# Ledger of designs, part 19: peptides against a protein of PDB entry 3OGK

Target 1, 307 residues: chain A of PDB entry 3OGK
Amino acid sequence: ATPDRLSRRFPNLRSLKLKGKPRAAMFNLIPENWGGYVTPWVTEISNNLRQLKSVHFRRMIVSDLDLDRLAKARADDLETLKLDKCSGFTTDGLLSIVTHCRKIKTLLMEESSFSEKDGKWLHELAQHNTSLEVLNFYMTEFAKISPKDLETIARNCRSLVSVKVGDFEILELVGFFKAAANLEEFCGGSLNEDIGMPEKYMNLVFPRKLCRLGLSYMGPNEMPILFPFAAQIRKLDLLYALLETEDHCTLIQKCPNLEVLETRNVIGDRGLEVLAQYCKQLKRLRIERGADEQGMEDEEGLVSQRG

## One batch from the design tools (peptide; aimed at target 1 R264 G290)

Design b1_p13_1_s4 (made by RFdiffusion4, then SolubleMPNN; from b1_p13_1, 8 letters changed)
Fold by OpenDDE base, seed 5:
Structure b1_p13_1_s4 (fold): chain B 307 residues (1-307), chain A 13 residues (1-13)
Amino acid sequence: as target 1 above (307 residues)
Amino acid sequence: MSKFEKRLNELLA
C-alpha cells in the first residue's frame, strides 16, 4: 500500500498501523524504496488523514522531524502513538509529541532504539498530561528520565492502567506505585540483589488492582513479594525473570487465575505440567528459548517436544 | 550480550 492510495480509499481513517522490515534490517542503512521510513506516511497523515487519532509504527525508521510533523498535525486529536521496535529518533522527537499532543492516552516506544538527549519529554508529559492510560517504554534504555516524573504522571493521570518501563530500580518506583491507584499492569523495572539486605523488596506495596505483571531480574528471593496477590494475577511476564524450573512451579501453583504466561524454556516439562494442573484458565502461553538454554545442564529445565 | 544475559550468566556461574 502507498500513502496516497490509503488516504483516497479511507479519508476518514481513525487508526493506522504500519509494519516495516524485520528488526535486524533496522540496524543497517535501509533504502527508502524498502518502505521503512515513516516520512511519506506522516506527510499523508498531516495533509489528508484529519480524523486519524491512532498511529502504530512497527519496525520503521522514524526521525525527529517525522515526530514533530505528526505532533503538530494531529495535536490534541492524537490519542495513540506506538513506536514499536522503531529507530531513528531522539528524545527531542518524543518531547515534541508530548508537548503538542496534550491529550494522548497511549504512548508506546517498546523495544525502540533511540538517542537519549535528556529526560525532558517525560517531565513535560508529567507536567501537562492528565489523559494517559497506557505508557510503555518496555525494553528500552532510558538513563536520564526521572522516576519522580513517573510518579507525577500516576498522580495526575487517574485513568492510567498500564505502565511498562525500562531499567528503573524498583525501590525508586515506590512513590509511583502508591500514586498509581488504578494500575492493572506493570512490566519492567530492575530488581537488584543486595547481599547485605536480602529482603529489601519485601515491603513493596503494589497497586491493589495489579493483575498483569513482569518484573525484570526477579529471582527466587524476590518472588515472594508476589505471593500476597498471586491469586489475582492474570498475566505473568517471566521472560526477564531469573527463575529456575522449580521456582516456576512454585509461582505457577500460587496463580490459579493465570490467563497469560510468557516465559523461557527454563520452565521445562515439569513447569508445564504444574501449569496444566493449577492454571485451568490459561489462554495464552509463550515460551522463548532463552540465553540460559545452553547453560542448563539438566534436561528438566527444557521443554521437550512432548510437553 | 544484553544486560539480562549478563545477569543470567552470573546467576548460572
Scores: peptide ipSAE 0.214, ipTM 0.840, DockQ to the pose 0.343
OpenDDE base, seeds 1, 2, 3, 4: peptide ipSAE 0.146, 0.106, 0.195, 0.135; ipTM 0.819, 0.798, 0.835, 0.815

Design b1_p13_2 (made by RFdiffusion4)
Pose (drawn by RFdiffusion4):
Structure b1_p13_2 (pose): chain A 307 residues (1-307), chain P 13 residues (1-13)
Amino acid sequence: as target 1 above (307 residues)
Amino acid sequence: STFKKEIMARNAS
């Protein structure tokens, strides 16, 4: 339908969610220029959806111009913006929205593709934003943003509950973790082990409500930092973990309250067996395919009728 | 990262 039709039928929308490209686009089957331009929608928002406080774009093309218009038109009213698997914008667009939308509660760019010119958008949040509840750039290449800015955000945003990040060294986020007192969910970061520091981590202060998490590149040697509070973990994202079938069993075994598990097929039939009696409350399970070229990651990394 | 790109080349969320 046209944006005109949407605003005539529902002039007082508070929250809008638009999807663009077909689902096939998440598998590199849809041309990049196929469509899903968000622009007519943002123009319609400017003129006729004057009550909108939350926008979620999914698999859509979003330009800097369009986000500059959205930021100016909705300003302090924009409580939530989700750029979900979108493309076509840059850090100029992010900066525009974080400077004009001073009360953003939830900002999300998971799996979006954009051009990164600088890191001022994150710094701008760190300097002025107090209201942030959820910040999410989970599956994203950011090389110019400072972990110091993220720590500062945690110090200023009492209501920060959920943060998902890129390839920050976990050690650089120690300050962030101490400051994020109310943090219930963390995903991302980078666990980089060097033989030089056998106990490079073991001294992580995780927020004492963290119960939904996924540490990227987590190996068997760093896995134990989860054991002190594994009884509390309700959601686990081992999708980007570097741990073998045997290690999965050991960790899954320690999470009796786990309700959501996402993992690669390395979990193996053996891992599913473990999951079968330790985690009776499990509600959602996703087993994504792993590295399927040179053996199934190990000789147990195949799930079957047994599992 | 190469690892994450390889995972995402075959999977979606």

Design b1_p13_2_s1 (made by RFdiffusion4, then SolubleMPNN; from b1_p13_2, 9 letters changed)
Fold by OpenDDE base, seed 1:
Structure b1_p13_2_s1 (fold): chain B 307 residues (1-307), chain A 13 residues (1-13)
Amino acid sequence: as target 1 above (307 residues)
Amino acid sequence: SEFRKRLLSVNYR
């Protein structure tokens, strides 16, 4: 399909999802232009797709100029922008998006590779947006954004239901969690183990409606913070948790309403047995090979064909 | 995600 053919055939298109060519697992192993450039599509959107409100680019090359053009062309009509595993842009491009698209509901940059210039984009979003429902920069590295801006977003966006972030220290998000009264999903953050203060996260208060969760670097010492509401958990992302097989078993048995589990091979056959026993509503299971597989002492930390 | 897996690798070194 070509952009011009698409617009002629579907001039009233409201949602567009484009997928670039498959990329290797590591960004540095492939040429930058291995995927597709969004430029021709953005040009077509700007000129001919006047009703487009949702744009999803997956594994594509996106420049700041592309984002700027898109932002100005769609402005407050743009409700969804997903830069899913994209590359080629900087935070200047993001700033343009949030500056011009002030009614955006979904903003996703998950696993995108970009150059971070400043944290202005999140600040601008916090200052002017009240429509945001989904914010997702999961598996990204923003070092210059403020958790205070995230808190402001939570306070101002009453429909905010899903937030996935990078490696914010979880304790810096206390204000955010208190403000995000309607939050149902949270992924990311950073739990930093402190042997001298094993209980430093025990007083963390989560939003009452939280049911989809993935805390990065959560270990067995931090895991108990979930126990008070484990029964309401419907989705767990344990891909980046620091749980061994036994820890998985402990947590899973406390989540009888679990519908989606994403984890690593460390769950083992034993963990899968426990999952089958206690989680009768399970709909989706994702098991990935983790980097920790080779070094784990846990004899049962492998999923076999029996699992 | 390979990106996040690398981060995990650092934690297990």
Scores: peptide ipSAE 0.025, ipTM 0.673, DockQ to the pose 0.136
OpenDDE base, seeds 2, 3, 4, 5: peptide ipSAE 0.028, 0.023, 0.019, 0.021; ipTM 0.698, 0.667, 0.549, 0.649; seeds 2, 4 fail the geometry check

Design b1_p13_2_s2 (made by RFdiffusion4, then SolubleMPNN; from b1_p13_2, 10 letters changed)
Fold by OpenDDE base, seed 5:
Structure b1_p13_2_s2 (fold): chain B 307 residues (1-307), chain A 13 residues (1-13)
Amino acid sequence: as target 1 above (307 residues)
Amino acid sequence: SSRVKRLRSVNYR
């Protein structure tokens, strides 16, 4: 479809999802720099799609100018922006979005690549937004944003239910978790081993409604922090956990209400057997071939046709 | 279990 044809056919369009780079990229059939530009679509949105409140760009090239134009055109009418695996922008573009779209409810930039200039965009969001429900910059590399701004967002946005972040040290998010009283989903962070303080995470307090979880780099020593609320867990993202087959078995047995599991093939046939035995409400299972497993000597799990 | 490698994977899904 072309932008002009879309607006003519659907002048009252409220939600738009555009896909650039095909999934075939997973097989390295498409260059990494390949992607569709959002510019012509942003132009059309600005001129003709005046009821549009939700925009989802997937695997597209997005410039700061595109974001600025979109922000100014939709302003407080923009409720959802998803930059899903996009590239070409900087944090200046994000700043424009949060400055002009102060009632945004969903902001996603998961797996997007960008140039980070500063942390002002998150600070601006923290200072002025009270509407945010979903914040997702999972699998991104922000180094200049503050966990204090995330805490402020949690305090001010009482409808905040899902937050996915990059590599924040989990202990820096204690204030965030305390403030995020309605949080149901959390992914990301960073659990770091400390030989001198092996139980440094054991007193971590999670939001009471937390039921969808994916802690990055969680190992068997940190896994027990989930046990007090394991029965309420409905979704686990273990893709970036550092759990072996037996660790999977241990955790799965404690999650009888698990509906969604995402993990690596380290779960093995044994883990799948345990999953089938204990997780009768399971709806979705995603098993990936972990890139890190190629160099992991201690991994024994493999999913076969038997599993 | 080995915890030495902290790598991000690109997810194409």
Scores: peptide ipSAE 0.031, ipTM 0.710, DockQ to the pose 0.238
OpenDDE base, seeds 1, 2, 3, 4: peptide ipSAE 0.030, 0.030, 0.028, 0.028; ipTM 0.714, 0.716, 0.720, 0.701; seeds 1, 4 fail the geometry check

Design b1_p13_2_s3 (made by RFdiffusion4, then SolubleMPNN; from b1_p13_2, 10 letters changed)
Fold by OpenDDE base, seed 4:
Structure b1_p13_2_s3 (fold): chain B 307 residues (1-307), chain A 13 residues (1-13)
Amino acid sequence: as target 1 above (307 residues)
Amino acid sequence: SERRKRLLSVNYR
C-alpha cells in the first residue's frame, strides 16, 4: 500500500507504523552501554527531584542498587515506574521497588532483560498494594512468579485496568480474569495446543470491560473465544498470534469498532482490504514483517503495493 | 509448534 491508498481506505487513520523484519535476540544487539546507566539520574532524583512521581527509563542499564535507591528516595510518592527495554537488574531490585513504593500505580518492565532470582516481588506487590492501575511485564520471561499473586493483585487493586504478562498459561489466569472486574486491557499469556482437548479454552470468561487485547499464540482454533465480545474490541495486538491471512479477515470483520491494530505482514493486501471495509474507526495501524513471512507461499499473505 | 518457537525468538516490538 501507498500512503495515498491508505488515506483513501482509512480516512480516520492517524498513525501508521511499518517495521521491517525484527532481529533475533534484540537485546544481544544492543551495545552494553546503550542508553547509558541510570545511576546519575537516580542520584539526581534522590537528591533534588523531590516531587517526581513518574519515572520512565528506556533502553538503559539499571542496577538493583539504582532501584533500591530510587525506591527509598521516592517511597509512596512514586506512582509510575517504567523500565522499558532496560537491563542490568534482578528481581531483587523489583522487590525493593514494590516494598517501598506501596502506592505505585504503574509498574512496567516490558521487554526488559533481567536475572530472575525468585517471585517475591510479585508476591510482595500482591500482599501490600491496592493502588495499582497498570502492570506490564509483557515480552518478559518470568518462571518463578505465581498466577495466584496476579489474582490477588486483581482482587485488591480495584482500579486495575491494564495488565500485560509473559507466558502464563491462559487457563492459570481464570481466577485473575474473574477478579479483575475493571480490566480493560490484557496482553500476553500463552495459548497452547492440546490435541486431546481442542476446545479447552472455549469456556474462558474475560472481564466484561475488556476492549484492548493481545493473546499470544492464538490460532484459528482459539480465535472464536473473542467472538462474543469482538464488537467491543478497540485495540488488537496480533503480533504474536498465529493467524493466517484468512483468519485475520474473519476476525477483523467481527471488530467493527477497532481503533488500533498491530499485526504482521501476513495480514496481506486482502486483510487490509477487509480492514478498510469493516473497521471505519481505525486510527492506528502497525504492520511488522515477521520472521515467518519468508516462508509464505501465498501472495495474499504479503502486504504489497496492491494492498 | 516450530512457528511459536520462532515467534518467541525473533519477533520483537
Scores: peptide ipSAE 0.038, ipTM 0.744, DockQ to the pose 0.367
OpenDDE base, seeds 1, 2, 3, 5: peptide ipSAE 0.033, 0.034, 0.034, 0.033; ipTM 0.743, 0.749, 0.751, 0.738; seed 1 fails the geometry check

Design b1_p13_2_s4 (made by RFdiffusion4, then SolubleMPNN; from b1_p13_2, 10 letters changed)
Fold by OpenDDE base, seed 1:
Structure b1_p13_2_s4 (fold): chain B 307 residues (1-307), chain A 13 residues (1-13)
Amino acid sequence: as target 1 above (307 residues)
Amino acid sequence: SEYRKRLLSVNYR
């Protein structure tokens, strides 16, 4: 479909999701005219899709100008923006979005690549937004944003239920967790193992409603922090956890209500057996080949066709 | 552990 055809057919469109080519095709491997740019769509949104409140771009090229145009065109009518595995923008574009779209409920830039200029976008969001429900910059690298702004967002956005972040030191998010009273999902952060202080995270307090979780770099020493509420965990993201097969088994046994598990091949056939035994409500299982596969000595850390 | 962190970081890119 073309943008103009879409608007003519659906002038009252509320939600738009566009998918570009596979990510591997990006990064200078394909000519500019391959159709992966959002520009023509943003133009059409700005001019003819006056009721559009949700925009999802997946694996597309998005410029700051595109974001600025979109922001100004939709303003407070924009409730959802998902820049899913997109590229081409900077934090200036994000700043424009949060400046003009002050009632945005969902802001996602998961796995997007961008140039980081500053942390103003998150600060602006913290200062003016009270509508956020979902904030997701999982698997991104922001070095200039402040965990204090995240805490402010949690305090001001009463409907905040899902937050996925990059590599924030988890201890810097203590204030955030205390403020995020209705948070159901959290992914990301950074757990930094300290041999000299193995229990430095043991006193971490999570939101009471937390049931979807993925702590990055969580190892077996940190894993026990989940045990008090493991029975209420419904979704577990272990893709970036540092758990071996036995650790998986230990944790899985404590999560009888698990519905979604995402992990690496390290779970092994044994882990899958344990999963089948203890997690009778499992709906979705994602197993990826991890980069750590070659470095792990766990003999059972391999999923075979038997698993 | 630190070694594994570095390996996992590859998955973010």
Scores: peptide ipSAE 0.036, ipTM 0.729, DockQ to the pose 0.181
OpenDDE base, seeds 2, 3, 4, 5: peptide ipSAE 0.033, 0.034, 0.016, 0.034; ipTM 0.724, 0.724, 0.568, 0.713; seeds 2, 4 fail the geometry check

Design b1_p13_3 (made by RFdiffusion4)
Pose (drawn by RFdiffusion4):
Structure b1_p13_3 (pose): chain A 307 residues (1-307), chain P 13 residues (1-13)
Amino acid sequence: as target 1 above (307 residues)
Amino acid sequence: ARKEELLAVPVSS
């Protein structure tokens, strides 16, 4: 339908969610220029959806111009913006929205592709934003943003509940973790072990409410930092973990309250057996495919009728 | 190299 039709039928929308490209686009089957331009919708938002406080674009093309218009037109009213698997914008668009939308509660860019010219957008949040509840750039290449800015955001945003990040060294986020007192969910970061520091981590202060998490590139040697509070973990994202079938069993075994598990097929039939009696409350399970070229990651990394 | 192999397999929700 046209944007005109939407605003005529529902002039007082508070919240809008638009999907563009077919689902196949998440698997590199759809041309990049196929469509899903968000622009006519932003123009319609400017003129006729004057009550909108939340926008979620999914698999759509979003330009800097379009986000500059959205930020100016909705300003302090934009409580939530989700750029979900979108493309076509840059850090100029992010900066525009974080400077004009001073009360953003939830900002999300998971799996989006954009050009990164600088890191001022994150710094701008760190300097002025107090209201942020959820910040999410989970599956994203950011090389110019400072972990100091993220820590500062945690110090200023008393309602920060959920943060998902890129390839920050976990050790750089120690200050962030101490400051994020109310943090219930963390995903991302980078666990980079060097033989030089056998106990490079073991001294992580995780927020005492963290119960939904996934540490990227987590190996067997760093896995134990989760054991002190594994009884509390309700959601586990081992999708980007570097741990073998045996290690999965050991960790899954310690999470009796786990309700959501996402992992690669390395979990193996053996891991599913463990999951079968320790985690009776499991509600959602997703076993993605792993490195399927040179053996199934190990000789147990195949799930079957047994599992 | 191991991380590259891991990331070479896409993940989709």

Design b1_p13_3_s1 (made by RFdiffusion4, then SolubleMPNN; from b1_p13_3, 7 letters changed)
Fold by OpenDDE base, seed 2:
Structure b1_p13_3_s1 (fold): chain B 307 residues (1-307), chain A 13 residues (1-13)
Amino acid sequence: as target 1 above (307 residues)
Amino acid sequence: SRRQRLLATPVVR
């Protein structure tokens, strides 16, 4: 479809999802300059799609100018912006979005590639937004944003239910978790093992409604922090956990209400057996091949056709 | 991603 055709056919469009580069782009098989620029779409949105409140760009090229135009055109009418695996923008573009779209409810830039100039965008969001429900910059590398701003967002946005972040030290998020009283989903952070302080994470207090969780770099020593609320866990993202097969078995056994599991092949046939035994409500299972498969000589860490 | 690379490195525990 062309932008002009879209507006003519659907002048009252409220939600738009555009997909750019195919999955093959993940393997660097497609040049960076391959089409998929959002510019013509942003122009059309600005001019003709006046009821548009939700925009999802997937694998598209997005410039700061595009974001600025979109922000100014939709302003407080923009409720959702998802930059899903996009590239071409900087944090200046994000700043424009949060500056002009003060009632945004969903902001996602998961797996997007960008140039980080500063942390002002998150600060601006923290200072002015009270509507945020979903914040997702999972699998991104922000180094200049403050966990304090995340805490402020949690305090001010009472409807905040899902937050996915990059590699924040989890202990820096204690204030965030305390403030995020309605949080149901959290992914990301960084659990850093300290041989000298094996219990440094044991006093972590999670939001009471937390039921969808993925802690990055969670190992067997940190895993027990989940046990007090394991029965309420509905979704686990273990893709970036540092759990072995036995650890998976231990955790899965404690999550009888698990509906969604995402993990690596390290779960093994044994883990799958345990999953089948204890997780009768399981709806979705995603098993990815991890690089750890190359190092685990143990037969138990492989999912076979039997599992 | 940096995370995928870290998972690829055997964490010498």
Scores: peptide ipSAE 0.034, ipTM 0.690, DockQ to the pose 0.117
OpenDDE base, seeds 1, 3, 4, 5: peptide ipSAE 0.032, 0.032, 0.029, 0.031; ipTM 0.676, 0.693, 0.666, 0.672; seed 5 fails the geometry check

Design b1_p13_3_s2 (made by RFdiffusion4, then SolubleMPNN; from b1_p13_3, 8 letters changed)
Fold by OpenDDE base, seed 5:
Structure b1_p13_3_s2 (fold): chain B 307 residues (1-307), chain A 13 residues (1-13)
Amino acid sequence: as target 1 above (307 residues)
Amino acid sequence: EKRERLRATPVVR
């Protein structure tokens, strides 16, 4: 497919999703210069796709210039931008997007690789946006953005329902959680074990509607923070949790309404048995390989064909 | 160590 052919066939296109590099790139099997530039598509969007409100780039190369052109071309008509596993841009490009697209509802840059210059893009978003419903920079590395801006976004965007973040210390997000009254989904953050303060997270107050959750680096000591609302959990992302097989069993037993589980093979056949017993509404199960698969010490931490 | 390993392990998404 070419950009030119797309606009000719679908001049009234409202949503576009483009896929670039194959999944093999995630295993470092694809060179960075493989291609998949969005530039020709952005040009076509700017010139000929005037009704486009949703753009999803997956595994593509996106420059700041591309983002700037897209931002200026679509402005407040752009409702959704997803930079899914993209690369090639900096936070200047993000700043352009949020500056010009003030009514954006969905902004995603999950697993994207970029150069971070400053935190201005999130600040600008916080200062001017009231429309945001989904913010997702899960599995990204931002060091210069402020949790206070995230709190401001939560306060100002009353329709905010899903937020996925990088490695913010969870305690820095207390204000955010308090402000995010309608939040249904949260992923990311960072739970950091403190031997001197083992219960430092026990007083965390989560949004009342929270039902989809993935806390990064959650271990068995932190897991009890979920117990008060475990019955309302519908989706768990445990891919970055630090839970063993028994911990999985404990948590799963407390989540009878679980519909989606994403975890690693550490759940084991035992965990799958418990899952089958207690989670009768389960619709989707994702099991990824564990980091320690090469060092399989415990047979229980393996999902077999029997599970 | 476990955290670093988790980050380094590719997840098929």
Scores: peptide ipSAE 0.193, ipTM 0.886, DockQ to the pose 0.694
OpenDDE base, seeds 1, 2, 3, 4: peptide ipSAE 0.191, 0.174, 0.168, 0.178; ipTM 0.885, 0.878, 0.874, 0.880; seed 1 fails the geometry check

Design b1_p13_3_s3 (made by RFdiffusion4, then SolubleMPNN; from b1_p13_3, 8 letters changed)
Fold by OpenDDE base, seed 5:
Structure b1_p13_3_s3 (fold): chain B 307 residues (1-307), chain A 13 residues (1-13)
Amino acid sequence: as target 1 above (307 residues)
Amino acid sequence: EERERLRATPVVR
């Protein structure tokens, strides 16, 4: 498919999803110079796809210039931008997007690799956007953005329902959670064990509608913070949790309404048995390999064909 | 160390 052919065939296109590099890139099997530049597509969008409101780039190379052109071309008509596992841009490109696309509803940069210059893009978003419904920079590395801007976004964007973030200390997000009254989904953050304060997270107050959750680095000591609302949990992302097999069993038993579980093979056959017993509404199960799969000595920490 | 290993382990998404 070429950009030119797309616009000729679908001049009234409202949503575009482009896929670049194959999944093999995630295993460092694809050179960085493989291609998959969005530039020709952005040019086509700017010139010929005037009704386009949703753009999803997956595993593509995106420059700041590309983002700037897209931002200026679509402006407030752009409702969705997903930079899914993309690379090649900086936070200047993000700043351009949020500056010009003030009515954006979905902004995703999940697993994208970029150069961080400053936190201005999130600040600008906080100052001017009231339309945001989904914000997702899960599995990214932002060090210069402020949790206060995230709180401001939550306060101003009353339709905000899904937020996925990087490695914010969860305690810095207390104000965000308080402000995000309609939040249904949260992923990311960072739970950091403190031997001197083992219960430092026990007083966390989550949004009342929260039902899809993935807290990074949640261990068995932090897991009890979920128990008060475990019955309303419908989706769990445990891919970055620090839970053993028995911890999985404990948590799963408390989530009878679980519909989606994403975890690692540490759940084991035992965990799968518990899952089958207690989670009758389960619709999707994702089991990834663990970091220590090659070194796993315990049979219980492995999902077999019997599970 | 465990956190770093988890981050380094590719997940199919």
Scores: peptide ipSAE 0.208, ipTM 0.886, DockQ to the pose 0.667
OpenDDE base, seeds 1, 2, 3, 4: peptide ipSAE 0.217, 0.194, 0.193, 0.201; ipTM 0.891, 0.882, 0.882, 0.885; seed 1 fails the geometry check

Design b1_p13_3_s4 (made by RFdiffusion4, then SolubleMPNN; from b1_p13_3, 8 letters changed)
Fold by OpenDDE base, seed 1:
Structure b1_p13_3_s4 (fold): chain B 307 residues (1-307), chain A 13 residues (1-13)
Amino acid sequence: as target 1 above (307 residues)
Amino acid sequence: ERRARLEATPVVR
């Protein structure tokens, strides 16, 4: 479909999801001639889709100008913006979004590539937003944003339930976790190994409702920090954890209410057996192959057709 | 060190 056809057919559209060039899926919504740019769609949104509150761009090219136009056109009516694996914008575009869309509830940039100019966008969000429910810049590289702004967001946004971040040192997020009283999901951060202080993270206090979790670089020494609330964990993202097969078995055994697991081949057939034994509520399992797991001779570290 | 390891061995997505 073309943007103009969409608006004519659905002038009261509330939610729009556009997918660019899928690696494995059909070009469903965007003609091949548009090259995956959101510009024509943003133009149509700005002019004709006056009730649009949710926008999801997946694998699209998005410019700062596109974001600025979208922000100004929808303003406080925009509740959801997902830049899912997008590219072409800078933090100036994000700044425009958070400046003009003061009531945004969901802001996602997961796996997007961008040019980082400064951390003003997160600061602006912290200073003015009280509506945020979901913040997700997982698997991004922000170096200029402040964990203090994240804490401020947690304090001011009472409905904040899901936060996924990049490589913040977890200890810098202590204030955030304390403030985020209603947080149910957290992914990202950085657990840094200190051989001289293996219990560096043992005093971390997590939000009481936390049940979906993915701590980046979590190793077996840090894994015990989850044990006090492992029984309430429903989703684990272990894609970026540094757990071996045995560690997976240990953790999985402690998570009887696990519904979703995402991990790498390192879980092995043994880990899958343990998963089947202890996690009777499992609904979704995602196993990805790491580059380091290719050619592994240890059968325990590989998922076979038996698992 | 941990980060470097994961960066060196990316997950195939």
Scores: peptide ipSAE 0.041, ipTM 0.771, DockQ to the pose 0.380
OpenDDE base, seeds 2, 3, 4, 5: peptide ipSAE 0.041, 0.021, 0.038, 0.035; ipTM 0.770, 0.659, 0.761, 0.752; seed 2 fails the geometry check

